# Designs tried in a protein design run: peptides against a protein of PDB entry 3JWR. Part 82

Target 1, 323 residues: chain A of PDB entry 3JWR
Amino acid sequence: TRELQSLAAAVVPSAQTLKITDFSFSDFELSDLETALCTIRMFTDLNLVQNFQMKHEVLCRWILSVKKNYRKNVAYHNWRHAFNTAQCMFAALKAGKIQNKLTDLEILALLIAALSHDLDHRGVNNSYIQRSEHPLAQLYCHSIMEHHHFDQCLMILNSPGNQILSGLSIEEYKTTLKIIKQAILATDLALYIKRRGEFFELIRKNQFNLEDPHQKELFLAMLMTACDLSAITKPWPIQQRIAELVATEFFDQGDRERKELNIEPTDLMNREKKNKIPSMQVGFIDAICLQLYEALTHVSEDCFPLLDGCRKNRQKWQALAEQ
Target 2, 298 residues: chain A of PDB entry 3JWR as posed
Amino acid sequence: TRELQSLAAAVVPSAQTLKITDFSFSDFELSDLETALCTIRMFTDLNLVQNFQMKHEVLCRWILSVKKNYRKNVAYHNWRHAFNTAQCMFAALKAGKIQNKLTDLEILALLIAALSHDLDHRGVNNSYIQRSEHPLAQLYCHSIMEHHHFDQCLMILNSPGNQILSGLSIEEYKTTLKIIKQAILATDLALYIKRRGEFFELIRKNQFNLEDPHQKELFLAMLMTACDLSAITKPWPIQQRIAELVATEFWEQGDQVGFIDFVCTQLYEALTHVSEDCFPLLDGCRKNRQKWQALAEQ

## One batch from the design tools (peptide)

Design b1_p24_1_s4 (made by RFdiffusion4, then SolubleMPNN; from b1_p24_1, 12 letters changed)
Fold by OpenDDE base, seed 4:
Structure b1_p24_1_s4 (fold): chain B 323 residues (1-323), chain A 24 residues (1-24)
Amino acid sequence: as target 1 above (323 residues)
Amino acid sequence: RPMSEPKKFSEEEKKRVMEYGEFY
């Protein structure tokens, strides 16, 4: 395609030029081509292209295929969300110095998972999918969308000309897919809530050990969530804009819940409760985000900008909630 | 620095935490 030819022929700027190592990164000014170039740079600078012998054209095709399998009419859970999740992962690996704590296969899996974790997202949550009796709800009992996202990820990875994992051994391939699946499933926030207590306890007791396979898996899950929620850590103007996109998508779901399911939406998805957004954001930060970024900072102090950003945004949202 | 003690949530706050898990 013309898009593939343009991407494959383009000079890929440095990570420094693209600012993709910055926790404060914003994609708002970037074209779709530039987001794809950033993604190539992430794979290159993590040594994934070299170590796994990825062909440039195959990587370009894969990136474009992933991007194409996000819906353009979804306000938040689109390619830009996946791209920002992957950028936060890249920043955590590089600037946060987590790269040195992980294997190349784990890094490969996390980057693929971050880019793929919301593939074919429909702008509605698992509860809506279940209550609407959607065909996907017949396939999976829980984490319905996350299973679908993984299935989409696997489909793309196995598609002709998209096989970025063709340089892996059979065992490396199996390991990578296992980690990708676990990482995508970990983005179900219900699973995060269920598992986070174990992670926080290990950190508090100073018993956290990445050489333990179970603790490694737990850490990768927590890291995925930290990247998925990283909008809450961004500089205030960026955070506000992303919060508007989230609110738009949630209100669209709430409107559909009223119309299609004849139910009153929760405050988070109720357009009539727009004035509660600041207080709900404070509640979300306190309930979900703060402890995660605190714990992550204990694993790597260089991840502190995520915690600092989250704390600053809490203060900003609190000030708006008091008005 | 030691990690802060677990935040104590009220029963209402616990309910909200679970709601966040369903909606995000």
Scores: peptide ipSAE 0.310, ipTM 0.813, DockQ to the pose 0.510
Fold by OpenDDE base, seed 5:
Structure b1_p24_1_s4 (fold): chain B 323 residues (1-323), chain A 24 residues (1-24)
Amino acid sequence: as target 1 above (323 residues)
Amino acid sequence: RPMSEPKKFSEEEKKRVMEYGEFY
């Protein structure tokens, strides 16, 4: 395609030029082509292209395939969200120095997972999928969408001309897919809530050890969530704009819940309750985000900008909630 | 920096946390 030809022939700017090592990164000004170029740079600078012998054209095609399998009519859970999740992963690996704590296969898996974790997202949560009796709810009892996202990821990875993992041994391939699956499933916030206590306890007790396979898996899950939620850490103008996108998508779901399911939506998804957004954001930060970024900062102090950003945005939302 | 002690959540706060997990 013309798009593939343009991407494959383009000079990929440096990570410095693209600012993709910055925790403060914004994609708002970027074209779709530039987001793809950023993604190539992430793979290159993480040594994934070299170490796993990725063909440039195959990587370009894979990126475009992933991008194509995000819906354009979804306000938040689209390619830009996945791209920003991957950028935060890249920044955490590089600027946050997490790269030195992980294997190349883990890094490969995390980057693929970050880009893929919301593939074919429909702008509705697992609860809506269950209550609407969607066919996917018959396949999976829990983490319905995350299983679907992984299935979509696997389909793309196995598609002709998209096989970025073809340079791996059979064992490396199996390991990578296992980690990708675990990482995508870990983006179910319900699973995060169930598992985070163990992680926080290990950190608090100074017993956290990445050489332990179980603790490694737990850390990868927490890191995925930290990147997935990273919008909450962004500079205030960026955070506010992203929060509007999230609210738009949630209100669209709430409108559908009224219309299609005859259900009164929860306050989070109720358009009539938009005045509660600031207080709900404070509640979200306190309940979900702060401890995660604190714990991540204990694993690597260089991740502090995420925690600092989260704290600053809490103050901003609190000030709006008091008005 | 020491992690802050785990916030003791009330039952209402626990419910809110679970709601975030279901809806987010």
Scores: peptide ipSAE 0.268, ipTM 0.768, DockQ to the pose 0.465
Fold by OpenDDE base, seed 3:
Structure b1_p24_1_s4 (fold): chain B 323 residues (1-323), chain A 24 residues (1-24)
Amino acid sequence: as target 1 above (323 residues)
Amino acid sequence: RPMSEPKKFSEEEKKRVMEYGEFY
């Protein structure tokens, strides 16, 4: 395609020029081509292209295939969300110095997972999928969408000309796919809620050890969630704009719940309760986000900008909730 | 700085947390 030719021939700017190492990064002003260039830079600067002998054209095709398999009519859970998740992962690995704590296979898996974690997202949550009796709900009992996202990820990875993992040994490939699956499934926030207590306790007791395989897996799950939710850490103008996209998608689901399921939506998905967004954001930060970024900062102090951003946005949302 | 102690969520807060977990 012309798009692939343009991407493959383009000079990839430095991570510094692209600002993709910054926790404050915003994609709002970036073209789709620039997001793809940023993604190439992430793979390159994490040494993944070299270490796993990725062909440049194959990587370009894979990125474009991933981007193409996000829906354009979904307000939030689209390519830009996946790209921002991957950018936060890159920033956490580089600026947050988490790269030094992980294997190359783990880094490879996390980056692929971050880009792929919401593939073919429909703008509705697992609860809607279950209640609508969607065919996917018959295949999976839990984490329905995350299983679907992983299946989509596998389909792309195995598609002709998209096989970015072809340079891996069979064992490396199996390991990478296992980690990708675990990482994508970890983006089910219900699973995060179930598992986070163990992580926080290990951190609190100063017993956290990344050399333990179970704790490593737990950390990768927490890191995925931290990147997935990273919009809450962004500078206020970015956070506010992303929160509007999230609210739009949730209200669209709520409208569908009323129309298609005859269900009164929860406050978070109820368009009539838009005035509750600030207080709900405070609740979300307190219930879900703060402790995660605190714990992540304890694993690597260089991740502090995520925690600081989350705290600052809490104050901003609280001030709006008091109006 | 020590990690904040795990916030003991009320049952209502737990429900909200679960709601957030289902919706986000």
Scores: peptide ipSAE 0.274, ipTM 0.784, DockQ to the pose 0.540
Fold by OpenDDE base, seed 1:
Structure b1_p24_1_s4 (fold): chain B 323 residues (1-323), chain A 24 residues (1-24)
Amino acid sequence: as target 1 above (323 residues)
Amino acid sequence: RPMSEPKKFSEEEKKRVMEYGEFY
């Protein structure tokens, strides 16, 4: 395609020029082409292109295929969300110095998972999919959408001309797919809530050990959630704008729940309760986000900007809730 | 600094946490 030719021929700017190592990064000023160039830079600077012998054209095609399989009519869970999740992963690996704690296969899997974790998202949650009796709800009992996202990820990875994993051994390929699956499934916030207590306890007791395979898997899951929720850590003007996108998508679901299912939406998805957004954001930060970024900062102190950003945004939302 | 003690959530706060897990 003309888009593939343009991407494959383009000079890829440095990570410094693109600011993709910054935890404060924003994609709002970037074109779709520039987001694809940033993605190439992430693979290159993590040594994934070299270590796994990726062909440049195949990587470009894969990136464009992933981008194409996000819906344009979804306010938040689109390519820009996946791209920002991957950028936060890249920043956590580089600036947060987590790269040195992981294997090349784990890094490869996490970057693919971050870009792929919401593929074909419809702007509705698992609860809507269950209540609407969607065919996917018959295939999977738990983490319905996350299973679908993983299936879409596999479809793309196995598509002709998109096989970025063709340089891996059979064993490396199997390991990578296992980690990708675990990482995508970990973005189900219900699974995060079930598992986070074990992670926080290990950190609190100073018993956390990345050499333990179970603790490694647990850490990768927590890191995925930390990147997926990273909008809450962004500088206030960026956070506020992303919160408006999230609210738009949630209100669109609430409107559909009312119209299609005859259900009164929860406060979070109720367009008539916009005035509760600041207090709900404070509740979300306290219940879900703060302890995660605290624990991540204990694993690597260089991740502190995520915690600091989350704390600053809590203060901003609290001030709005008091008005 | 040691990680802060886990916030003890009320039963109502626990319900809200579970709601977040279902909706996000």
Scores: peptide ipSAE 0.303, ipTM 0.817, DockQ to the pose 0.500

Design b1_p24_2 (made by RFdiffusion4)
Fold by OpenDDE base, seed 2:
Structure b1_p24_2 (fold): chain B 323 residues (1-323), chain A 24 residues (1-24)
Amino acid sequence: as target 1 above (323 residues)
Amino acid sequence: SYEEYYEEMVEQGELPSDLESLAG
């Protein structure tokens, strides 16, 4: 395609020029082509292209295939969300200095997972999928959409001309796929809530050890969630705009719940409850985000900008909630 | 509050009332 030819022939700017190492990064001014260029730079600067002998054209095709398999009519869970998740992962690895704590296979898996974790998202949560008796709800009992996202990821990785993992040994390939699956499934917030207590306790007791395979797996899951939720850490103008996209998608679900399922949506999904957004954001930060970024900052102090951003946004949302 | 947000997530089906029922 012309798009592939343009991408493959383009000079890829440096990470410094693209500012993709910054935790304060915004994609609002970037074209789709520029987001693809940023993605190439992430793979290159993490040494993944060199270490796993990726062909440039294959990587370009894979990126475009991933982007194409996000829906354009979904307000938040689209390519830009996946791209921002991957950018936060890149920033955490580089600026947050987590790269030196992980293997090359783990880094490869995390970056692929971040880009792929919401593939073919339909703009509705697992509860809606289950209640609507969607065919996917018959295939999976738990983490319905996350299983689907992984299936889509696997399909793309195995598609002709998209096989970015062809340079791996059989054992490396198996390991990488295992980590990708675990990382995508970890983006189910229900699983995060289930597992986070163990992580926080290990940190609190100063018993956290990345040399333990179970604790490594747990950390990768927590890191994935931290990147997935990273919009809450962004500078206030960026945070506000992303919060509006999230609200739009949730309200669209609520409208469908009324029309298709004949149910009253919860406040989070209710367009008429827009005035509750500030207080709900404070609740979200307190319930889900703060402890995670505190724990992550304990593992690597260079991740502090994520925690600081989250705290600053809590103050901003609280001020709005008090009006 | 934390408790209010958790209850809301349970109500909307994002979290189970029984955490032991979660897979994975």
Scores: peptide ipSAE 0.021, ipTM 0.609, DockQ to the pose 0.144
Fold by OpenDDE base, seed 1:
Structure b1_p24_2 (fold): chain B 323 residues (1-323), chain A 24 residues (1-24)
Amino acid sequence: as target 1 above (323 residues)
Amino acid sequence: SYEEYYEEMVEQGELPSDLESLAG
């Protein structure tokens, strides 16, 4: 395609020029081409292109295929969300110095998972999919959309001309796919809530050990969630704008719940209760985010900007909630 | 608040109503 030709021929700027190592990164000013260039740079600077013998054209095609399989009519869970999740992963690996704690296969899997974790997202949560009796709800009882996202990821990885993993051995390939699946499934917030207690307790007791395979898997899951939720850590102007996108998507779901399911939406999904957004954001930060970024910062102190950003945004949301 | 957010998550089916089920 013309888009592929343009991307494959383009000079890829440095990570410094693109500012993709910054936890404060924003994609708002970037074109789709520039987001693809950033993605190439992430693979290159993590040594994934060299270590796994990726062909440049194949990587370009894969990136464009992933981007194409996000819906354009979804306000938040689109290519830009996936791209920002991957950028946060890149920043956590580089600036947060987590790269040195992981294998090349784990890094490869996490980056692919971050880019792929919401593929073909429909702008509705698992509860809506279940209540609407969607065919996907018949295939999976739990983490319905996350299983679908992984299936889409696998489909793309196996598509002709998109096989970025062709340089891997059979064993490396199997390992990588296992980690990708686990990482995508970990973005189900329900699974995060279920599993996080074990992680926090290991940190609290100073018993956390990345050499233990189970603890490694647990850490990768927590890291994925930390990157997926990283909008809450961004500078306040960026945080506000992203919160508006999230609210738009949630309100669209609420409108559909009224129309299609004949139910009153929850406050989070209710357009008429937008005045509750600040207090709900404080609740979200306290219930879900703060302890995660505290624990992550304990594993690597260089991840502190994520925690600091989360704390600052909590203060901003609290101030709005008090008005 | 934490409690308000938890209630919203339960109502949306993202979390179980039984907190003990999350502690295991």
Scores: peptide ipSAE 0.027, ipTM 0.640, DockQ to the pose 0.135
Fold by OpenDDE base, seed 5:
Structure b1_p24_2 (fold): chain B 323 residues (1-323), chain A 24 residues (1-24)
Amino acid sequence: as target 1 above (323 residues)
Amino acid sequence: SYEEYYEEMVEQGELPSDLESLAG
């Protein structure tokens, strides 16, 4: 395609030029082509292209395929969300110095997972999928959408001309897919809630050890969630705009719940309750975000900008809630 | 979803049922 030719022929700017090592990064000003160039740079600077002998054209095609399998009519859970999740992962690995704590296969898996974790998202949550009796709800009992996202990820990875993992041994390939699956499933906030207590307790007791395979798996899950939720850490103008996108998508779901399911939406999904957004954001930060970024900062102090951003945005949302 | 997440957290007793109470 013309798009593939343009991407494959383009000079990829440095990570410094693209600012993709910054926790404060914003994609709002970037074209789709520029987001793809950023993604190439992430793979290159993490040594994934070299270490796993990726062909440039195959990587370009894979990126475009991933982007194509996000829906454009979804306000928040689209390619830009996946791209921002991957960028936060890249920043956490580089600027946050987590790269040195992980294997190349783990890094490869996390980057693929971050880009793929919401593939074919429909702009509705698992509860809506269940209540609407969608066919996907018959395939999976829990984490319905996350299983679907992984299935889409696997489909793309196995598609002709998209096989970025072809340079891996059979054992490396199996290991990578296992980690990708675990990482995508970890983005289900229900699973995060279930597992986070173990992670926080290990940190609190100073017993956290990345050499333990179980603790490694737990850490990768927490890191995925930290990157997935990273919009809450962004500079206030960026955070506000992203919060509006999230609210738009939630209100669209609420409108569908009224129309299609004949139910009253929860306050989070209720357009008539938009005045509660600031207080709900404070609640979300306190309940979900703060402890995660605190724990991540304990693993690597260079991740502090995520925690600092979260704290600053809590203050901003609290000020709006008091108005 | 964020909503399912909140509901589960409330059911597990990790969050109050009134989200406004989390704001202070």
Scores: peptide ipSAE 0.018, ipTM 0.555, DockQ to the pose 0.123; fails the geometry check
Fold by OpenDDE base, seed 4:
Structure b1_p24_2 (fold): chain B 323 residues (1-323), chain A 24 residues (1-24)
Amino acid sequence: as target 1 above (323 residues)
Amino acid sequence: SYEEYYEEMVEQGELPSDLESLAG
């Protein structure tokens, strides 16, 4: 395609030029092409292209395929969200020095998972999918959308001309897919809530050990969630704008809940309750985010900017809630 | 608060109402 030709022929700027190592990164000013260029740079600078013998054209095609399989009519859970998740992963790996703690296969899997974790997202949560009796709800009992996201990821990875994993051995391929699946499933917030206690307890007791396979898996899950939620860590102007996108999507769901399901939406998804957004954001930060970034910072102190950003945004939201 | 957020997530069906079910 013309788009592929343009991308494949383009000079890829450095990570420094693109600022993709910064935890404060924003994609708002970037074109779709520039986001794809950033993605190429992430793969390159993580040595994934070299180590796994990726063909440049295949990588370009894969990136464009992933991007194409996000919906444009979804306010938040779109390509830009996936891209920002991947950028946070890249920043955590590089600037946060998590790269030194992981294998190349784990890094490969995490980056693919970050980009793929919300493929074909419908702009509604699992509860809506269940209550609407959507066909996807017949396939999976739990983590419905996350299973669908993984299925889409697998489809793309196996599509002709998109096989970025073709340089892997059979065993490496299996390992990578296992990690990708686990990482995508880990983005179900319900699973995060279920598992985070074990992670926090290991940290609290100073028993956390990445050499333990189970703890490694747990860490990868927590890292995925940390990147998925990383909007909450961004500089306030960026955070506020992203929060508006999230609210828009939630309100769209609430509107559909009223219309299609004949139910009153919760405050989180109720357009009429927009004045509660600041207090709800404080609640979200306290309930979900703070301990995660604290624990991540404990694993790698260089991840502190994520925690600091989260704390600063809590203060900003609290100030608005008191108004 | 944490409790308010948790309750809202339960009401949305994203989290179980029984905390013990999360431990299993």
Scores: peptide ipSAE 0.022, ipTM 0.607, DockQ to the pose 0.134

